# Ledger of designs, part 63: peptides against a protein of PDB entry 5NXQ

Target 1, 114 residues: chain A of PDB entry 5NXQ
Amino acid sequence: EIQIPVSMAAEEEYLRSKVLSELLTDTLENDGEMYGNENEVLAALNGAYDKALLRLFASACSDQNVEKALSLAHELKQDRALTAAVKISERAELPSLVKKINNIREARYEQQLK

## One batch from the design tools (peptide; made by RFdiffusion4, then SolubleMPNN)

Design b2_p14_7_s1 (from b2_p14_7 with L3M D5E K8E)
Fold by OpenDDE base, seed 4:
Structure b2_p14_7_s1 (fold): chain B 114 residues (1-114), chain A 14 residues (1-14)
Amino acid sequence: as target 1 above (114 residues)
Amino acid sequence: SFMEEAEEIIEEAF
């Protein structure tokens, strides 16, 4: 059995999910046509995207690469993913990163309320 | 391990 390193597998899944999510999003924004399951597909793609990104995030945390971790956190789409990133940062004992990610979350909440 | 814990956090979030 061939095993792929977790980081490499995560990167592959991230790239795949990112591309597909962007393509589908662009199609929906430009065509305006819905065929019934696009929203479900988008949700699944966004989930896969964030999950893969979080694995990369965790790897960065493990490496104590706070700047890389923060950069990755900015790419997360869903609030639940940011919450997960906070938890991961806490486990990594990176309080400065925790604060910065919480700031990202708060900023998004403020934008949502406008 | 840390990565295992992180994976658990991720799976719980989704």
Scores: peptide ipSAE 0.764, ipTM 0.974, DockQ to the pose 0.796
Fold by OpenDDE base, seed 2:
Structure b2_p14_7_s1 (fold): chain B 114 residues (1-114), chain A 14 residues (1-14)
Amino acid sequence: as target 1 above (114 residues)
Amino acid sequence: SFMEEAEEIIEEAF
């Protein structure tokens, strides 16, 4: 039985989800066609994307690679994903990373209020 | 393990 390393599997899923999300987004932006379920599909794709990223993020935290973890956190789209990243960082006992991710989240809140 | 706990956090978030 062939076992794929968790990190490789996560990377594959991340790339797949990213590409599909981008394709759907581009289609909606360029063609403007809505058939009633595109929002649901996009939400599902974005969810899968963030979940895959978070797994990579967790791996980086496990390696104590704060720089890589922070870089990945910036790629997260949903606020709930950032919240998860904070929790993961706390479990990894990386307080500096916790602070930086909270700053990302706060910055996005401020951006949305403008 | 840490990774298992992380996975639980991820699944709870979604």
Scores: peptide ipSAE 0.760, ipTM 0.974, DockQ to the pose 0.790
Fold by OpenDDE base, seed 1:
Structure b2_p14_7_s1 (fold): chain B 114 residues (1-114), chain A 14 residues (1-14)
Amino acid sequence: as target 1 above (114 residues)
Amino acid sequence: SFMEEAEEIIEEAF
């Protein structure tokens, strides 16, 4: 049977989640407030966004495309997603990518402390 | 497979 490639499915979900996440974020920042469970909605959208990106990331790792994988890692929003990316990179036996993603994570952690 | 392992890692993270 014909199955949709994982990368194509991930790209579709990524684009959908990206648009919704950006719209919601802009609304909160520009209008200043939303009513109800806006934070939960945002978390869910960001989660879906990062999950989709990670699947694309894994595909890039599978292709041994380190440059593409790193570019995707920079687009990840949540620390837990970066941690997942590190684990995936380790499984792919890409130590240079592991180091670079850890640098991203450390940089973001330092920014949060300021 | 690698992609299966990656999916497990992703599901554990979220």
Scores: peptide ipSAE 0.763, ipTM 0.974, DockQ to the pose 0.794
Fold by OpenDDE base, seed 5:
Structure b2_p14_7_s1 (fold): chain B 114 residues (1-114), chain A 14 residues (1-14)
Amino acid sequence: as target 1 above (114 residues)
Amino acid sequence: SFMEEAEEIIEEAF
């Protein structure tokens, strides 16, 4: 049996989910509809994307690579993913990263109100 | 472990 390293598997899943999410988004923007269940498909794809990113994020935190962790956090799409990133950062005892991610979250809240 | 706890956080979020 061939064992795939966790980091490699996470990267592969991230890339696949990212590509599919972007393709779906572009299709919806251009055509307005796709399969009749676009919201569910998009939610699933974006969820998979963020989950994969969060695993990479956690790995970066584990390595104490704050710069990489922060860059990954900026790529997260959903608020619930940012919340998860904050929790992970707290567990990693990286308070500066916690503050920076909360700032990202607050900025997005303000953007949604506009 | 840290990674196990992180995975739990991720699974709870989704």
Scores: peptide ipSAE 0.763, ipTM 0.974, DockQ to the pose 0.795

Design b2_p14_7_s2 (from b2_p14_7, 7 letters changed)
Fold by OpenDDE base, seed 4:
Structure b2_p14_7_s2 (fold): chain B 114 residues (1-114), chain A 14 residues (1-14)
Amino acid sequence: as target 1 above (114 residues)
Amino acid sequence: SLMEEMQEIIDEAF
């Protein structure tokens, strides 16, 4: 059996999760009808999306590709994912990236307060 | 390994 590289698998999962999450989000925003579990499905999809994205992020960090990692971090949706990204950056010994991701998180906190 | 540690962080977050 041929093993798919981790990065390629992560990319596929990311794209799949992204598309599904966006489609569901658009449906909910435009239709507004709830059929019972849409919110749960959306949460699961968003989770899968961020998880897949974090795998890409981790790969970028391991490659010491700070710019790519930062770009990916901006695409993360959930705060818990950003927190994970910080931890990953710390493990990768990328303090500049840690600071920048913390700035992203702080900015989102401020937006939520408004 | 670094990869394993990163994966653990991801798994803990979700």
Scores: peptide ipSAE 0.721, ipTM 0.966, DockQ to the pose 0.795
Fold by OpenDDE base, seed 1:
Structure b2_p14_7_s2 (fold): chain B 114 residues (1-114), chain A 14 residues (1-14)
Amino acid sequence: as target 1 above (114 residues)
Amino acid sequence: SLMEEMQEIIDEAF
């Protein structure tokens, strides 16, 4: 059996999670049916999505590709994922990226207050 | 390694 490189596996998982979350969201919007567990399913999918995305983010940081890392950070959905991205950036010794990601978090906080 | 440390951060977040 062919083993898939970690980076490729992360990309696949990201895409799969992204597609599934979008499909589920669209289904709920179009059908309007609730079965009681949709929020739990969405939370799980969002978690998987961000986790996969963070692996790509980590790879970009290890490559010192700040622009790619920042682009990926903007795609993160959950605050806990952004927090993880900050920590990863710190480990990669990218203080400029740390600041930029913190700015993303602050902007989202302000939007939630409106 | 650096990548291992980053993976630990990810795992702790989820």
Scores: peptide ipSAE 0.720, ipTM 0.966, DockQ to the pose 0.803
Fold by OpenDDE base, seed 3:
Structure b2_p14_7_s2 (fold): chain B 114 residues (1-114), chain A 14 residues (1-14)
Amino acid sequence: as target 1 above (114 residues)
Amino acid sequence: SLMEEMQEIIDEAF
């Protein structure tokens, strides 16, 4: 059996979930068709999306590639994912990255208050 | 390993 590297698997999952989310969103926006489970599907896809991104993020942290890690963190959608990213950064002993991700989180909280 | 620990963090988040 062919073993797929973690980073490659994460990239594949990320791209798949991203595409599916976009397709579903476009369909709903353009056609206005709703079947009652769209939000649930989107939530699941968003979960898969962030989970895949976090795997890429973890890989970047492991490589001590702070620039790449930060770029990936900006792509995370859910707060729980950002929280996980902080924990991963802490484990990787990247305090500067921790601070920057916390800034992202705080900025999003501020936007929610508007 | 470090990567395994990071994966656990991810799994706990979801």
Scores: peptide ipSAE 0.721, ipTM 0.966, DockQ to the pose 0.842
Fold by OpenDDE base, seed 5:
Structure b2_p14_7_s2 (fold): chain B 114 residues (1-114), chain A 14 residues (1-14)
Amino acid sequence: as target 1 above (114 residues)
Amino acid sequence: SLMEEMQEIIDEAF
């Protein structure tokens, strides 16, 4: 039996979900209605994307690779994912990363209010 | 473990 390393599997899932999310987004922007359940599909795809990305983020945190972790955090789309990233950073005892991710979240809140 | 805790955080978020 062939087992794929966890890191490779996570990267594959991230790339797959990223591509699908981007394709769906582009289709919605250009063509509008798809199948009548676009919001549900988009939520699922974005969820999968962020979830996969968070796995990579967690790995980076465990490696104490703050620079990589921060770069990944900027790619997160949903607020709930950023919240998770903060919690992960706290568990990894990376307070500087916690602050930076909270800044990202606050900036996005301000943008949504405009 | 640390990795288990991180995975739990991820699972709770989604």
Scores: peptide ipSAE 0.721, ipTM 0.966, DockQ to the pose 0.834

Design b2_p14_7_s3 (from b2_p14_7, 4 letters changed)
Fold by OpenDDE base, seed 3:
Structure b2_p14_7_s3 (fold): chain B 114 residues (1-114), chain A 14 residues (1-14)
Amino acid sequence: as target 1 above (114 residues)
Amino acid sequence: SFMEEAEEIIDEAF
């Protein structure tokens, strides 16, 4: 059996989730058709999306590529994903990255209050 | 490994 590298698997899942989310969103916006499960589907897709990103993020951390890791963190959508990214950064012993991701989280919290 | 630990963190988050 062919083993797919973690980074490749994550990239594939990320792209798949992103595309599907965009397609569904476009369909809803353009056609206005709702079947009752759109939000659930989007939530699931967003989950898969962030999970895939986090795996890429972890890979970047493993490579000590802080710049790439930070860029990926900015693409995370859910707060729980940012929290996970912080934990991963801590395990990678990248305190500067921890601070920067926490800043992202705080900024989003501030936006929610507006 | 680090990646395994990261995967556990991810699984706990979702």
Scores: peptide ipSAE 0.765, ipTM 0.974, DockQ to the pose 0.794
Fold by OpenDDE base, seed 5:
Structure b2_p14_7_s3 (fold): chain B 114 residues (1-114), chain A 14 residues (1-14)
Amino acid sequence: as target 1 above (114 residues)
Amino acid sequence: SFMEEAEEIIDEAF
């Protein structure tokens, strides 16, 4: 029986979710309404994308690879994902990473207000 | 484990 390493599986899921999310987003921007549930589908895809990233993020934290973890955090789309990343960083006892991710979140809040 | 805890955090967020 062939078992796929967790890291490889996570990367594959990330890439899949990323591609699908981007395609759907592009279609909505260019063509408008696709289906009656396009917003729900988009939310699900974005959720899957962020979840996959967070798993990679957690792996990076586990490896004490702060640089990689931070890079991954920048790729997160949803605020709830950033919040999760903060919590994961706290569990990993990486306070510098916690601060940097909180800065990302605060910056996005400010952008939304404009 | 750390990864298990991380998974719980992720599941709670989504």
Scores: peptide ipSAE 0.765, ipTM 0.974, DockQ to the pose 0.787
Fold by OpenDDE base, seed 1:
Structure b2_p14_7_s3 (fold): chain B 114 residues (1-114), chain A 14 residues (1-14)
Amino acid sequence: as target 1 above (114 residues)
Amino acid sequence: SFMEEAEEIIDEAF
């Protein structure tokens, strides 16, 4: 068995989760029918998506590639994922990135209040 | 390592 590098594995999982999430969303919009657990499936897919993305984010932080890390952070869907990204940035000793990600979170909070 | 710490943070979040 071929061992896939961590970064490549993360990218694969990210793409898989992203595609499945989009397909499920499209199916619900067009057909409006699932097996009664569509919300649970979506939650699981979103979780897998963000987890995979966070691994890519961590890799970018490790490379001290703040621009790439920030770009990835914008793609995160769940607030808990952004919180994780902040913690990862702190461990990477990237305070500027911490601030920028917190700004993303604050902006999303404000949008939810509208 | 940093990546190991990151993985722990991710696992705790989900």
Scores: peptide ipSAE 0.765, ipTM 0.974, DockQ to the pose 0.799
Fold by OpenDDE base, seed 2:
Structure b2_p14_7_s3 (fold): chain B 114 residues (1-114), chain A 14 residues (1-14)
Amino acid sequence: as target 1 above (114 residues)
Amino acid sequence: SFMEEAEEIIDEAF
């Protein structure tokens, strides 16, 4: 029984989810094929993607690697994921990172209102 | 641990 390091497992899941999400998106955009459940599938893939990213994000926070953590936060897609990232940053006692992630969230809100 | 707490936060978000 081989135990895979958590970081490696998270990276693998991130890459897998990212690729699948992109493939599905490309299919919908390029081919326009709809089967009725694509939105649900996409939501599930995006969820898995963000969860994987958040695990990497948490690892970066644990390492006190603010720069890496911030770069990962920019890759998060869903607002609920950004909220989770803020909470994780608070637990890591990284107030500068908290502020920067909140800025990302606010910027997205403003863009949605335009 | 921190990572365990982070996982709980993630699980609550999704």
Scores: peptide ipSAE 0.765, ipTM 0.974, DockQ to the pose 0.793

Design b2_p14_7_s4 (from b2_p14_7 with D5E E11D)
Fold by OpenDDE base, seed 3:
Structure b2_p14_7_s4 (fold): chain B 114 residues (1-114), chain A 14 residues (1-14)
Amino acid sequence: as target 1 above (114 residues)
Amino acid sequence: SFLEEAEKIIDEAF
């Protein structure tokens, strides 16, 4: 059996989730068709999306590629994903990255208050 | 490994 590298698997999952989310969103926005499970599907897709990103993020951290890691963190959608990214950064002993991701989280919290 | 630990963190988050 062919083993797919973690980074490749994560990239595939990310792209798949992103495309599906966009397609569903476009369908709902353009056609206005709702079948009662759209929000659930979107939530699941967003979860898969962030999970895939986090795996890419972890890979970047492992490579000590802080710039790439930070860029990926900005693409995370859910707060729980940012929290996970912080934890991963801590394990990677990248305190500068920890601070920057926490800044992202705080900025989003501020936006929610508006 | 680091990546395995990261995977656990991810799984716990979701």
Scores: peptide ipSAE 0.766, ipTM 0.974, DockQ to the pose 0.794
Fold by OpenDDE base, seed 4:
Parts: structure tokens; sequence; C-alpha cells
Structure b2_p14_7_s4 (fold): chain B 114 residues (1-114), chain A 14 residues (1-14)
């Protein structure tokens, strides 16, 4: 049995989830027709997307590649994913990254209030 | 390992 490296598997999953999420989002935005489970499918895809991205994020943290990790964090869609990224950064003992991700989260909160 | 702990964090978030 051949085991695929975690990072490679995460990249594949990320790309798949990203493409599907974007395609579905575009369809919903442009078509406007809602089917019974479209919102649930979109939520699941977004979740899978963020999960895959977080695995890449963790890999970047493990490599002490703060810039890559931060770039990945900016691509996260859900607040719960950002929270997870903060926790992962804390475990990686990267306080500067923690601060920067918290700034991203705060900025998004402010945008939601407007 | 770090990656294992990260996976736990991810799983808890979702």
Amino acid sequence: as target 1 above (114 residues)
Amino acid sequence: SFLEEAEKIIDEAF
C-alpha cells in the first residue's frame, strides 16, 4: 500500500473542493434557481474547502513558513476555520502569525457589522 | 506529533 503524503493529499482535496465550491456558488448567483439541497451542498463544500486549506496551513506552520501560512489563512472562508488556524498557530508557537490571523478575523467581524 | 494535533483541532472545528 502506498501512502500519499499528507500535504499532497491536502492539496488535491483543496483543489477539488475549491473548484466545486466556486462552480456551485457561481451557478447559484447567476441562475438564481434554488433546488432543495443546494444550500446544504454549498455548506458542505465550503467546509471541505476550509478543512483542506487548514491542513495545508498546518503543514506550512510545521515548516515554519509563516508567510505561506498567512497567505493560506487569508483564503479561509469561515470564521470557525480562522479560529482553528489561530489554535494551530499557537500550537506551532508562532505568536506573530497568531496576531495576524486574529487581525483577519477582527477585520471580517467589522465588515459584517457594516 | 504537531500535525496530529492540528488534525484534532480541525476536526473539532467542523
Scores: peptide ipSAE 0.767, ipTM 0.974, DockQ to the pose 0.794
Fold by OpenDDE base, seed 2:
Structure b2_p14_7_s4 (fold): chain B 114 residues (1-114), chain A 14 residues (1-14)
Amino acid sequence: as target 1 above (114 residues)
Amino acid sequence: SFLEEAEKIIDEAF
């Protein structure tokens, strides 16, 4: 039994989820093949992707690495993931990061309304 | 711990 560090495991999951999500997206965009469950698969992949990112985000917060945490937050895709990032930042007592992530969320809301 | 709490937040979000 080999125990892999949590950070390494999170990075591996992030990369795997990212690649799979991109491959599926490319297939749908380039080939246009639909089998009826692509949206569900994509949602699951995006979920896994964001969850992996959030674990990296939490690690960065734990290290008090605000710059790294913020860069990771920008990579989050779903609003629920940003909300989670805000909560994690609050627990980490990083108010500047909380504000910046809320700005990201607000900017996305405004973009959706355009 | 902080990371455990973070994991709970993540699990609740998804």
Scores: peptide ipSAE 0.766, ipTM 0.974, DockQ to the pose 0.793
Fold by OpenDDE base, seed 5:
Structure b2_p14_7_s4 (fold): chain B 114 residues (1-114), chain A 14 residues (1-14)
Amino acid sequence: as target 1 above (114 residues)
Amino acid sequence: SFLEEAEKIIDEAF
């Protein structure tokens, strides 16, 4: 029996979710209404995307690879995902990473106000 | 473990 390492599985799921999310987004932007539940589907895809990233993020934190963790955090789309990343960073006892992720979140808040 | 706690955090966020 072949077992796929957790990290590889997470990366595969990330790529899958990323591609699907991008395709759906592009379709909605170019063609408008796709399905009656397109918003729900998009939310689910974006959720899956961020969840996959967060798992990679956690792995990076576990490896004490702060640079990689921060890079992954920048790729997170939803605020709730950034919040989760902060919590994970706190558990990993990486205060510098906590601060940097909070800065990302604050910057996005400011962008939304404009 | 750390990864288990992380998974819990992720599950609670979504």
Scores: peptide ipSAE 0.767, ipTM 0.974, DockQ to the pose 0.789

Design b2_p14_8_s2 (from b2_p14_8, 4 letters changed)
Fold by OpenDDE base, seed 2:
Structure b2_p14_8_s2 (fold): chain B 114 residues (1-114), chain A 14 residues (1-14)
Amino acid sequence: as target 1 above (114 residues)
Amino acid sequence: SSFLEESEKIIDEL
């Protein structure tokens, strides 16, 4: 059995999930086709996307690459994924990153209120 | 690493 580096596996899953999410989004926005389960499919794809991204995020944190980690956090779609990123950052003892990710969350909350 | 393992547990809870 071939062992694939964790980072490579995470990148592959991220790219796959990203492409699928984009394809579905484009289809719904441009073609307007609805089959009744699109929201469930989209949620599943977004979930998989965020999970893959968080694995990359954790790797960046492990490398103490705060800038890369922050860049990845900006790509997260779900609020609960940002919460997970905060938890991971806390475990990595990166308080500056924790603050910046919380700022992202707060900014999104403010946008939702407008 | 223990950090990556703990991170995976956090991610799996989503």
Scores: peptide ipSAE 0.718, ipTM 0.963, DockQ to the pose 0.829
Fold by OpenDDE base, seed 1:
Structure b2_p14_8_s2 (fold): chain B 114 residues (1-114), chain A 14 residues (1-14)
Amino acid sequence: as target 1 above (114 residues)
Amino acid sequence: SSFLEESEKIIDEL
């Protein structure tokens, strides 16, 4: 049996979660049919998506690839996921990355106020 | 690595 490296597994899960989230969103937008659990399903999918992305983020931090890490952070959907990214960056001792991720969070807050 | 293990713990809390 072929053992898939953790990084590859994370990529696969990220892509799967991303596709499913997009498909569900498109379906809801096109069909307009609600069964009462779509929001819950979307939340679960977004959670899985962010978790997978954070694993890639952690890998980038481990490689000291700040630019890649920052790019991945921009793809995170949930605020709590950004918070997790900050924590991971702190553990990686990347203060510049911490600041940049916090800037992302602040920017999103400002957008929500509009 | 220890860093990746700690990161996984952070991720699992979500």
Scores: peptide ipSAE 0.718, ipTM 0.963, DockQ to the pose 0.803
Fold by OpenDDE base, seed 4:
Structure b2_p14_8_s2 (fold): chain B 114 residues (1-114), chain A 14 residues (1-14)
Amino acid sequence: as target 1 above (114 residues)
Amino acid sequence: SSFLEESEKIIDEL
């Protein structure tokens, strides 16, 4: 049996989830038609998307690639995912990354308050 | 690695 590298599998999952999430989002924004479950499906897709990203994020942290990790963190959609990224960064002993991700979170909170 | 395994646990909690 051929084993797929974790990072490669995560990339595939990320791309799949990203495409589906974007397609659904675009459909809702452009058509505005609701069939009763779109919001729930979108939430699930966003969750899967962020999870896939976080796996890539963890891989980047493992490689000590802080710049790549930070770039990936910016792509996270949910605040809870950013929180997870902070936890992962802490485990990776990357305090500078922790600070930068927390800055992302704070910036998003400030935007929500406006 | 243990780090990646621990990270997966964090991710799975979401």
Scores: peptide ipSAE 0.716, ipTM 0.963, DockQ to the pose 0.861
Fold by OpenDDE base, seed 3:
Structure b2_p14_8_s2 (fold): chain B 114 residues (1-114), chain A 14 residues (1-14)
Amino acid sequence: as target 1 above (114 residues)
Amino acid sequence: SSFLEESEKIIDEL
């Protein structure tokens, strides 16, 4: 069996999760079908989505590609995922990235207060 | 790598 590089696997997972989330959302919005577990499914998809992004994020950090890492962090949906990104950045010894991700998190907190 | 493995551990905790 061919081992897929981590970054490629993460990219595939990200795209898959994103597509599935979009398809489900479109179905609910356009068809109005309710099965009682939509929120749970969406949460799971969002979780998978963020995990995939974080794997890409970690790869970018490993490559010392701070710009790419930051761009990926902006795409994270859940606050806990941003927290994970901070942890990963700290371990990557990228303090500037840590600060910028924390700024993203703070900005989102401010938006929630509005 | 050790970094990627550690990162995966962080991610898996989510």
Scores: peptide ipSAE 0.717, ipTM 0.963, DockQ to the pose 0.860

Design b2_p14_8_s3 (from b2_p14_8, 6 letters changed)
Fold by OpenDDE base, seed 1:
Structure b2_p14_8_s3 (fold): chain B 114 residues (1-114), chain A 14 residues (1-14)
Amino acid sequence: as target 1 above (114 residues)
Amino acid sequence: SEFEKEAEEIINEL
């Protein structure tokens, strides 16, 4: 049986999740409507988006493509996803990437405090 | 690979 490569499947899911996440985010921000389960749906979409992105990130790490991995890390939305990226980078034995991702986390934390 | 398995385990915990 021929299976779709993990990286290709992740790319498709990433693009789909990205479109839906951006659409919902823009709608909520522009209209200001927060009724029902919109926040829950947004969280689920962002979760799926980050998971798909992390699979691409892991693939880049496997290829020792640090530049691509770092670029993907900047696209992650949730702090917990950045934490996952750090763990993956540690297992890939890429300490320079670990440091750079931690810098992203620190920068975002500082922005939240302002 | 072993790395791919570990990465997937980390991702699935989210």
Scores: peptide ipSAE 0.722, ipTM 0.967, DockQ to the pose 0.833
Fold by OpenDDE base, seed 4:
Structure b2_p14_8_s3 (fold): chain B 114 residues (1-114), chain A 14 residues (1-14)
Amino acid sequence: as target 1 above (114 residues)
Amino acid sequence: SEFEKEAEEIINEL
């Protein structure tokens, strides 16, 4: 059995989830066709997307690549995923990254309040 | 590694 490195597997899943999410979003925005479960599908895709992205994020943390990790964190869609990123950063003992990710969360909270 | 395992546990909680 061929074993794929975790990071490569994460990249594959990330790209897959990203493409599917974008395609579905474009379809809904341009065609206006609603089947009744699009929001649920999008939520599921976003979940898979964030999970894959978090695995990449964890890999970046492991490499002590804070800039890459932060860039990946900006791409996370769900707040709970950002929370997960904070937890992972804490385990990686990267306090500067923790602060920066919390800043992202705070910025999103402020935007949501508008 | 232990870190990788812990990270995966965090991710799996989502």
Scores: peptide ipSAE 0.722, ipTM 0.967, DockQ to the pose 0.836
Fold by OpenDDE base, seed 5:
Structure b2_p14_8_s3 (fold): chain B 114 residues (1-114), chain A 14 residues (1-14)
Amino acid sequence: as target 1 above (114 residues)
Amino acid sequence: SEFEKEAEEIINEL
């Protein structure tokens, strides 16, 4: 059995999920048509996207590459994924990264209130 | 590593 490194698998899944999520989003925005389960599909795609991204994030944390980790965190879509990133950062003992990710969350909260 | 395991557990909770 061919073993694929976790990082490569995560990257592949991230790219795939990113493309599909963007395509679906663009379709919904441009066509404005609902065919039944687009929201569920989008949620699933976004979930897979964020999970893949978080695996890359965790890898960056493991490498102590804070700048890369932060860059990846900015690409996360769901608030719960940002929460996960905070938890992972805490486990990695990267308090500066924790603060910066919490700032991202707070900024998004403020945007939602507008 | 232990960290990688914990991270994966956090991710799998989503």
Scores: peptide ipSAE 0.722, ipTM 0.967, DockQ to the pose 0.840
Fold by OpenDDE base, seed 3:
Structure b2_p14_8_s3 (fold): chain B 114 residues (1-114), chain A 14 residues (1-14)
Amino acid sequence: as target 1 above (114 residues)
Amino acid sequence: SEFEKEAEEIINEL
């Protein structure tokens, strides 16, 4: 049995979740199908998406690849996922990354208020 | 690694 590296597995899950989210969105927009659970499904997909990204993020942190980690953080959808990224960054002892991710969070808060 | 475990714990709380 072939064990997939953590980073590769995370990337696969990220891409899968992203594609599924897009497919569902496209289906709803183009076909108008309503099953009553679309929002729940999307929420679940977003959760899986962010979790996958965070695993990639953690891998980048482990590699001390701050630039890649920051890039991944920008792709996170949920605020709670950004918070998780901050926590992971703290565990990785990357204070500069912590600051930059917090800046992302603050920027999103400002955008939501507008 | 220890870091990976901690990260996964954080992620699993979501």
Scores: peptide ipSAE 0.720, ipTM 0.967, DockQ to the pose 0.867

